Peptides against a protein of PDB entry 3PUK. Designs and how they scored, part 100

Target 1, 227 residues: chain A of PDB entry 3PUK
Amino acid sequence: ERGLKSVVWRKIKTAVFDDCRKEGEWKIMLLDEFTTKLLSSCCKMTDLLEEGITVIENIYKNREPVRQMKALYFISPTPKSVDCFLRDFGSKSEKKYKAAYIYFTDFCPDSLFNKIKASCSKSIRRCKEINISFIPQESQVYTLDVPDAFYYCYSPDPSNASRKEVVMEAMAEQIVTVCATLDENPGVRYKSKPLDNASKLAQLVEKKLEDYYKIDEKGLIKGKTQS

## One batch from the design tools (peptide; made by RFdiffusion4, then SolubleMPNN)

Design b2_p12_6_s2 (from b2_p12_6, 8 letters changed)
Fold by OpenDDE base, seed 2:
Structure b2_p12_6_s2 (fold): chain B 227 residues (1-227), chain A 12 residues (1-12)
Amino acid sequence: as target 1 above (227 residues)
Amino acid sequence: ELDIENLTSKLK
């Protein structure tokens, strides 16, 4: 198996499914909008069954409790997804499931993490960040999940300057997750254009790559690759 | 190597 899709699947398999695997145990998996797209891009339902997932549920939808089963939350670290999780396990409501394994697709802000800890820490068996915030399309092609990125980057309206910065940061972060997934620390190249978007994005990517590889999961410093 | 120009073009 070759290509970006296979690499992404292997990472998810090892970081998520192998991490929470228990012999003979089936789990319900909760997905949000992004992770639904992510899994659909790199695996089939049969693959998920092989990994011990019996049912896939949308985290945004109302769901009936299955209190005897554990739930695997594979979600983005957003207020929306976290709030949905909290509704399932919050102290003010009956728990939807027996326990939760949470795997975030990216860095979870301390504010969200603290909110989770304060509300339902006893229900959480595992909480990890796996750092995949892109959708693989082809062997060497991926797409980013940044709404209205093109609009804000090229908007002539100065009132969009703040939003443009947010979009640029989000794009840079997702590009870094591609590099991390591929275990690459590439040199970043760009061509100067009338707008400084390419230059700014390049700088952001370089900075974030540096920060990521200074402290990785293994505590190793990775030098620049030739990619 | 990562080509930022190529990435931005794909976002169009």
Scores: peptide ipSAE 0.031, ipTM 0.385, DockQ to the pose 0.024; fails the geometry check
Fold by OpenDDE base, seed 5:
Structure b2_p12_6_s2 (fold): chain B 227 residues (1-227), chain A 12 residues (1-12)
Amino acid sequence: as target 1 above (227 residues)
Amino acid sequence: ELDIENLTSKLK
């Protein structure tokens, strides 16, 4: 059995690198905070070189234009990352790269997508969602990337209730991406507690699993697995 | 099988 890291790398290789590969072509890869952690967890720089990546750049930082090279954006679908992308391609005279391939780690909201489409659609060669929103740690262990999750989930302040729901939604989405990556549709087990956080999260995960496998990446309906 | 309780406990 392959570890989770290997599975994640294989998915990235097939969904991202194989998708935009052209013989003899090198690309600059732009990463955000999450995807930096993600790639660091499952590959080496030598692996990226083999996939045609010449250099990795942080999307949040100011960068010198390399107008003769195409750029591969492997980023989360957040306003911050999208805004950075738009700064790279929003103006024809200010384009930092020749063209862009965009791969989002999760579902990109229509609002963000429309913003991209309206400003720099001609510069985009690919725009796909690959549904990897977790960090593999071990063969069967992963971590979620939800800022301030602990604070909002366990805050005694009632004013944080709405934000707690947002956090739980994000957590559920990331859990489902793990299942999708592993091609699993597991039963969900939880223990009820006074705060009902576990039960709420379980309900969200179950719902999202159902939605995902109704219209999954392959258009298949998958029954529950034993995992 | 996915253990949600285990996941939530690890957030602490």
Scores: peptide ipSAE 0.031, ipTM 0.395, DockQ to the pose 0.025; fails the geometry check
Fold by OpenDDE base, seed 3:
Structure b2_p12_6_s2 (fold): chain B 227 residues (1-227), chain A 12 residues (1-12)
Amino acid sequence: as target 1 above (227 residues)
Amino acid sequence: ELDIENLTSKLK
């Protein structure tokens, strides 16, 4: 049985590095907060060197242009990360790299995607969503990255209801990426408590699993697994 | 099987 870290690395290698690999070519890789944690959890710098990455840069930081090199953006589909990308390619004078390969860890909303297309279409050689939005910790353990999840899920203030829903959706989406990565379609178990958060999250996960496995990349439908 | 209770506990 393969550990979760190994499975995640294999998926990243196949979906990202193999997808944009060019013999003899080195790339600069740009990471955000989430993908820094993700790669740190499942690979070493030597692994990235073998995949043709010469240096890793933080997308949030000011960086010197390297206009002769192509850049691999492995980032989350957030306004913050997208805005940083746009600063790198948004104008002729601000173009920091030769070209960009963009790999999002999750579904990129149309609003963000359209913003990129409107400003930087000619600079982008590849744009792909790879569906890994969790951090592997152990063979069967992972963590989620949803900002302010605890605050909104347990807020007694009714005015936070809409934000709570957004947080719950994000959590459910990340859970589904774990299932997709492991090729699992599990039954969902929860415990009822004074707050219905667990029940609501379970329902969201079930719905998203159903949607995901309606049509996979091969046009197949996957039934429920025993997990 | 996915245990939602375990996931929510880790968020606290």
Scores: peptide ipSAE 0.031, ipTM 0.397, DockQ to the pose 0.025; fails the geometry check
Fold by OpenDDE base, seed 4:
Structure b2_p12_6_s2 (fold): chain B 227 residues (1-227), chain A 12 residues (1-12)
Amino acid sequence: as target 1 above (227 residues)
Amino acid sequence: ELDIENLTSKLK
């Protein structure tokens, strides 16, 4: 059995820390709510120190400028996190750090990306997407980060139907990131009753898996696995 | 195989 936590950490090391590593350089790392949970689930502070991180800061909080140091933003592609980043670099006179490396935990919409580019492109050394949108709990257990997912999925109010679809989409995306992280393209099983939520989610997952493995992040095609 | 039922049960 593969330990999901170790797999996640290894992926982060490769996709984030190795990508922006510079010999002898220390960075400040900025985290949001999700990535705080993510890193807490799969590493220790000692591990981060070994990767050249001197301090960790919460992106949502007011922070003192450290203009001589570069910052590593490991954040979710949300308006809230992006806005916090923009506050750090949006004004020439108010730059918090020397430069920024940005790593998003999921696909960043073009609208957000363009907003970043228009505001502080000169300060950005990297802007990449990694596909980890889940929290590993145990070797084979993970949790999803979709606010109010339970409420909307099981709401009897038909007015919530549109929101339910959004939630289902988000859940499916996160499930696919698990598969991608594990390098798996599984068949999907579900129980349809009493609600069709499982069926809908399964269809979304299957579709997204298909799309993802047309050409994965490494440019490879992967067939269905036995998982 | 991915068991969606198990995933949804964790949301309850």
Scores: peptide ipSAE 0.028, ipTM 0.372, DockQ to the pose 0.025; fails the geometry check

Design b2_p12_6_s3 (from b2_p12_6, 9 letters changed)
Fold by OpenDDE base, seed 5:
Structure b2_p12_6_s3 (fold): chain B 227 residues (1-227), chain A 12 residues (1-12)
Amino acid sequence: as target 1 above (227 residues)
Amino acid sequence: ELEIEDLASKLK
């Protein structure tokens, strides 16, 4: 059985690097906080070099223009990451790279996508959503990246109830990306007493799994797996 | 199979 890390790497290689590969071409890769952790968990710098990446840059930091090179943005679909991208390509005079390939780790909201189209469409060679929003730790262990999840889920303040729901939605979405990555549609069980957090999260996951597997990547309906 | 467990269940 292949480890989760290798599965994740293979998916990234296929969905991202193979998708934008040009023979003899090197790219600069821009990462955000999440994708930095993601790649660090499942590959080495030598692996990235083999995929045609010459250097990795942090999208949040100020960077020197390299106008002769294309840029590969592997980023989360967040306002912060998108805004950083927009600063790189927002004007012709400020264009930092030759062109951009954008790969989002999850579904990009229309609002963010529209911002990109309005200002940078001519600079974008590819814009694709992949479905990896988790960090593999071990063969069958992963972690989620949801800011302040602990705080909101266990806050005794009732005013945080709405934020807790948002956090749970985000966690459920990320769990589904794990299932999608592994091509699994598992049965979901939970232990939630005395709190209802696990039950609520389980319900969200089940609903999202149903939605995702109505039509799978091959256009087929996928039933429940034994996982 | 996916199992979801609330941390609070273990800490209490």
Scores: peptide ipSAE 0.077, ipTM 0.655, DockQ to the pose 0.021; fails the geometry check
Fold by OpenDDE base, seed 2:
Structure b2_p12_6_s3 (fold): chain B 227 residues (1-227), chain A 12 residues (1-12)
Amino acid sequence: as target 1 above (227 residues)
Amino acid sequence: ELEIEDLASKLK
């Protein structure tokens, strides 16, 4: 199999760029912090140009309207990114772009999704979740985007227990996106000494893998792979 | 197969 970076790029190309492709049309692409890192890890600007992206803009920055062009939002499903999107399309008289295609890197909570629908439904041509919440580093190496994960996982302060659980859940979810991207349902093993962090994370990953692969994209059940 | 290892296992 090809390296993880190549697999990630192919998935993005298929799930995002091919999905919204229109012959002869150029789009402005809006990225947030995570997707900037993600694309930087697996493609070049020339690759994006080939996919019909004329310019890349940071969603967090104040941008000048380009009302004649459609925008491709490739963003994480966070309140911050969603709020920035809403500012672009929330006002009928002050829309930044002609229309929007939205591709979330992960599951978008109903609360955020409903907020988008209520405010900007007429401006949205596509809204899809692609489930890539990791950064490929090497063929078999990736990193996760969970702020302060190290701190909370190894904090001796019992008051951090709740936050530790949250970060472990987030890590588990992102690990599952790696498996999904690779189309793998691996057995999970762990080495936990002296702490039980690895054991807990392994359990969370196993549970989330089970839930994810109950029904695949084709409505089929995927069994465990040998990876 | 996915193997999860706690960094603490590698540290003193």
Scores: peptide ipSAE 0.073, ipTM 0.636, DockQ to the pose 0.020; fails the geometry check
Fold by OpenDDE base, seed 3:
Structure b2_p12_6_s3 (fold): chain B 227 residues (1-227), chain A 12 residues (1-12)
Amino acid sequence: as target 1 above (227 residues)
Amino acid sequence: ELEIEDLASKLK
C-alpha cells in the first residue's frame, strides 16, 4: 500500500500545483510554520522545482517585493498567516507580488475570508481549501498541530473547560482530514484512562466523520470502511 | 480502524 507521505504529496500536487499550473510560469511560494513542516515531511525541493516553484519564502518574515512574479500562498487559515498575507496585498504601496493564489490547509472561517475579500479581492486569482491539517510521519503515523492542546487537555483548572472543548474540536477536525485524504471512514475506538479525553475526542471524530461523509463530492453517501 | 489513546499516564 502507498505510504501516507506519498498520498499527501499526490493530493497537494493535484489540489494545489495542478490547479494553478501555467506552462513556463514560475511562482514564489509562501509557507507558514505548519505548511513548512508539511511539505518537508512529504517532498523535496526538487519536487517543488518541478511544480514551477522558484523559491520558497517564510510568510512571517520581511520579504523584498518581486512584483513581476505571482505568489502561491500555501498556508493555514490562522489569523497570523492571514495577517501576513494582508500585509503583502493590503495596499497598493504594500503589494509585493503580481497576484496571489491562496490554498488553505483547512476550512477558513468566514470572518477571515471576509477580511481578505474586503481588502485585496482583486489580487487573488484563486482561493481554495484543500483539507490537509496533519503531518505525515510514516505509513500509519501522523502528528497534529493544535496550539496549546497539551495545556488545556490536561489542565486541572475548571475554568479551562470551554477552551478544552475548542481544542478537542480542532484535533478532531484534523483527524478527519487524515481520513478524508485516505478516503477512509473508520470505526473509532479509544483507550481512556486515567482521564476521559480519549473518549471525548473519539466521539467528536465520529460525529465529524458522519458529517463529512453524508454527501461526498459526487453526491454519494460513503459507509464505514474496514480500517 | 482508528485508535485514540490518552497518554496522560505515561507522562506522569
Scores: peptide ipSAE 0.079, ipTM 0.650, DockQ to the pose 0.020; fails the geometry check
Fold by OpenDDE base, seed 4:
Parts: sequence; structure tokens; C-alpha cells
Structure b2_p12_6_s3 (fold): chain B 227 residues (1-227), chain A 12 residues (1-12)
Amino acid sequence: as target 1 above (227 residues)
Amino acid sequence: ELEIEDLASKLK
């Protein structure tokens, strides 16, 4: 049994750090709220130093330019994080860093991607999605990052039904990233009483698992696992 | 297997 934290770190190391590694090169790493939590859950600063990260900066904060260094953006594909990135590279006069490597924790919508491409394409050396949208807590425990999930899932107001569906879909997507990270295609069970939230979420997860494992990230078919 | 449980079930 491999701990979820170690698996997550291994995936990040492979998908992010190994992907942009250049011998003798140090990078500044930019994190958002989610990725700060993610990295804090599965690694130490010493681990990041070993991967060639000299300093970590918060993408939301104003930062001094370090124009001679390349930046590694490990961020969620949100408008907020993307906008912060764009501020760093959107203007030639305001370019904060030498170049950018962007790694998104999840699928980046085409609209956001196109926005980045239109504004900062010349500065981007890499843009990749790594599909880790959860926080490992323990070996088999994780948390999700869906704003206001609790509120919408348990809102008695029928007007929130649409929002509830959106939230559940987001949670399902994040759960699938756990499965993908663990290379598992589990059967899904649920216990839902008195509400049907668990049932709805289970159905969404099953559907998304099916979609994901038609062809996995390596182009292989993954059958159901015993997990 | 993945088990999903609604927290509402625990609030009884």
C-alpha cells in the first residue's frame, strides 16, 4: 500500500519537475491557493530545492521582477490564477520573468488557454495539464477543493439546484483525478440518507471514470479494478 | 472500491 501523499508527489515530480528540468537551472515557482495546499501536503521545501526551485512565490501577490530567471507556474486553471499569470507576462514592459512553464492541476478550458496563447505565447515554454485536483491527507484520505460545495450540496433553496449540479460535477472530476493518480478504476459505492447527494455524485464519478478510461493518459485501456 | 457517503447520514 503506497501512501497517497507519496504517489501524488511522485506524479508531480514526474509530470512537472522532470518535464521542465534543465541542468544547472534554477526556477522561481509560482503557486496559487490550491497548489500551495497541495505541495504542502506531500512535500517539504527541501524537496523543492532538490528539484531546482530557488524560491516559491504566491501568484496572487505583487512580486518584484526577476527577469533573468524562468518561472514555473503550478496553478489551477481558474480565471483568477490565469489573470495573475497574464499580469506577469501580458506586457513586454511588465514581464516579470525570463520565461514561463505552466502546469495546470486540471483541464484548462479552451477559453482560458486561448487567452493565454493570445497574450503570452512567446513567453511560454511549456503548458501542460497534470490532473491532480485533490489534497492528500492520509494514505487513503483526501480532500477536494470546490468552493461553496457544502453550501450548495445542502442548500434547501431550490434555486441552488443548478449550482449544486455544477459543484457535484466538479467534485466528481476531482475524484477521478484521485483514481487517475492511483491508476485505479474502482467500482463506486455510496451511502446516501436522507438526501441523494451521494448517489448523484456516485453516478457522476462512474460516468467520468468511464469517459476517462476509454483511453487513459497513456493511450491504454484500463479495466475496472478491485478497489 | 470507492465509497461515497453523504455527511447528512452522520448528522442523524
Scores: peptide ipSAE 0.075, ipTM 0.625, DockQ to the pose 0.020; fails the geometry check

Design b2_p12_6_s4 (from b2_p12_6, 9 letters changed)
Fold by OpenDDE base, seed 1:
Structure b2_p12_6_s4 (fold): chain B 227 residues (1-227), chain A 12 residues (1-12)
Amino acid sequence: as target 1 above (227 residues)
Amino acid sequence: EIEIEDLSSKLK
């Protein structure tokens, strides 16, 4: 299948499940709000079972310890999710699980990473950033996870201009990750609005795509594709 | 960034 959902699933399978898989071993998987939506959009529980996941737990909820099981944390790099992880492993005597594999959906700030390192590094077997920060809807439709995007982009308050730029930058970054996931370098199309948000976003996306595809991971130049 | 990064070594 060439649909966005299948591509996203395949990326998760290779970057997360294949990376930490051990034959005959089951893991508990911990999800946050974003990754719950992400996995729900591109897989079924049966798929997760095939990948060695016995149960899925919400990282925000109070959970009973399963000390003999290893845990797979597929979470966003946010203070909230990280704090919940730290509660699970912050104390040697009160570890909820045997060990942890952590896969962040996006760049983890040094401040958060250092906090993890300082408190529970010995419990962590893997820690990776896999750059999946979008939710596939259909074959050619996806949504972005940018908080307060609507508020800042359409705010009439001039004081929000700086925040608007930050939000647009984040959106552009996520769109580029979709293109990278699909191995596409598309031409960008947009419909302008009174505040020219679409045009600005399009410019940011184009710039980032150009930068990314100057030299791909294999050192090759990739031309524009039809999308 | 877009590339996958393994941070595991930095935990040591």
Scores: peptide ipSAE 0.234, ipTM 0.814, DockQ to the pose 0.128
Fold by OpenDDE base, seed 5:
Structure b2_p12_6_s4 (fold): chain B 227 residues (1-227), chain A 12 residues (1-12)
Amino acid sequence: as target 1 above (227 residues)
Amino acid sequence: EIEIEDLSSKLK
């Protein structure tokens, strides 16, 4: 299977589950809103069981401690998700789990990372950024997770100009993560609109692709592929 | 940042 869902699952399996796998060990997995949707789109509960996940919990919900089990946090690097994690491990007496493995779906800002480091570093066995910030829909279709993207991109209010740029930056970042996941360096194609949003986004994507492949983890230089 | 980063070492 070469569908995007399969590729995404394979990446998660390699980057997350294989990374923290220990023989005979079961983990509780904590998900946030985005990663719930992500995993739901590319795997089944049976798949997670095979990867040593006994139960999935919502990080936002109140949960009973299971202090003898380690927890796998597959979450977005957001203040909300991080705060929930910190509540789980911030106090030694209030630790809900034995230890934590953290896998962020995107770049974790230093501010959030420093908060984690300052409060519960000793509880964390692994902390990685795996760069999956999209939802696979079909074999070659994905959905970006950029809140209010439509609103800001098409807002006639000039006061939203700065936010529009932020949104486009986030969109470009996520598109590049798709390319990275697929190991592609695509030629960007777009249809121009009167607002030139597509053109601007394309430029950002191209720039970020260049940056990624210049200093990618594998040190590879790839030519442009069709996309 | 697009690169996969292992932040584990930075926790020490």
Scores: peptide ipSAE 0.218, ipTM 0.805, DockQ to the pose 0.131
Fold by OpenDDE base, seed 2:
Structure b2_p12_6_s4 (fold): chain B 227 residues (1-227), chain A 12 residues (1-12)
Amino acid sequence: as target 1 above (227 residues)
Amino acid sequence: EIEIEDLSSKLK
């Protein structure tokens, strides 16, 4: 097993597929835009078949009910994806599937979770956060999923300052999930730019890494690893 | 080894 792709696949296999595996059982897997890209980057359809996935469906699309089968939702914790899930289970109409296993790629806000809880808690067998919010490209390269990141980071419009901060925070958060996935606490290195975005991002990453390992390792700060 | 938050218990 070499490279970031294999590490990501291993995590997904352990955290998602092994967690909900039942002998001889096939599931329908529901993906959103991000998780479609994520799985396509680190596995093949044959790999998913081996993990007990018979069919992959897009959560955003209208789907015919398969009431005898359980559904595996591997989705981002966004209002859009959650709303699509709720349409499958949250209405007074017949459920799309027998039951749901939900695995979020990142932290699910309480507001979204409470909405799920209030409408379809009885239909959910599992609900977990696995913290993979990046796309592996190469052994040491990944792509972030932050919409309009480039636009806001380099916008000269001062009215975008607040949005720029939000984007920077989101980028930092996703970088931390990469480090968590690799079990690394690297020293952050960057090349300075005129707008000092790299420096600001580096500071945010370092702070979030510190916070993560303080919480994750029972208050112990993991020593910096080689980046 | 990597912390995974299980929210399933909170649904009950």
Scores: peptide ipSAE 0.233, ipTM 0.818, DockQ to the pose 0.132
Fold by OpenDDE base, seed 4:
Structure b2_p12_6_s4 (fold): chain B 227 residues (1-227), chain A 12 residues (1-12)
Amino acid sequence: as target 1 above (227 residues)
Amino acid sequence: EIEIEDLSSKLK
């Protein structure tokens, strides 16, 4: 069995730590709620130390400036996390750190990116999307980070139908990131519920997988496999 | 492996 945790960690090492590595340099790493859970699921503090991280800070908390050190932001592309980042670098006179490396766990909307660009582009050394939007639990088990997913998906209130679709879309996107991380193009299986949420999600996943591999610049197209 | 999107160039 392929361990999902090890795969995720290997991807983070390659996509994040190797990308911003500088010999002899230590960085402060800023995490949000999701990435805290993500790293906790697949590594230890000793692993992070080996990658040149001196300390981990919560992006949501007030922090003392460490102006001589660069910061590694491993965060989700959400307004909340981005706003916290902007508070760190938005003011020229009050920059928390020397410079920033930003690695988003998922696609960053243009509107959000443009907000960053307009405010503190000169402080950013790297800005990348690494497409890890899931928490590995077991070798082949993961959890999704979609706020209020359970509530909206199983809400009996028809007024929540639109929100339900948004949540389903987000869940499907995160499942695709799992497949991408594992380099898989699976055939989707599901067990139907009375509300047929599983069927809807399956359709969304299949569509997104098709789109993903069609537009993959590397041209890595895999046939559907059982999963 | 998947392609990692580098947005750094868009900051310039």
Scores: peptide ipSAE 0.236, ipTM 0.820, DockQ to the pose 0.131

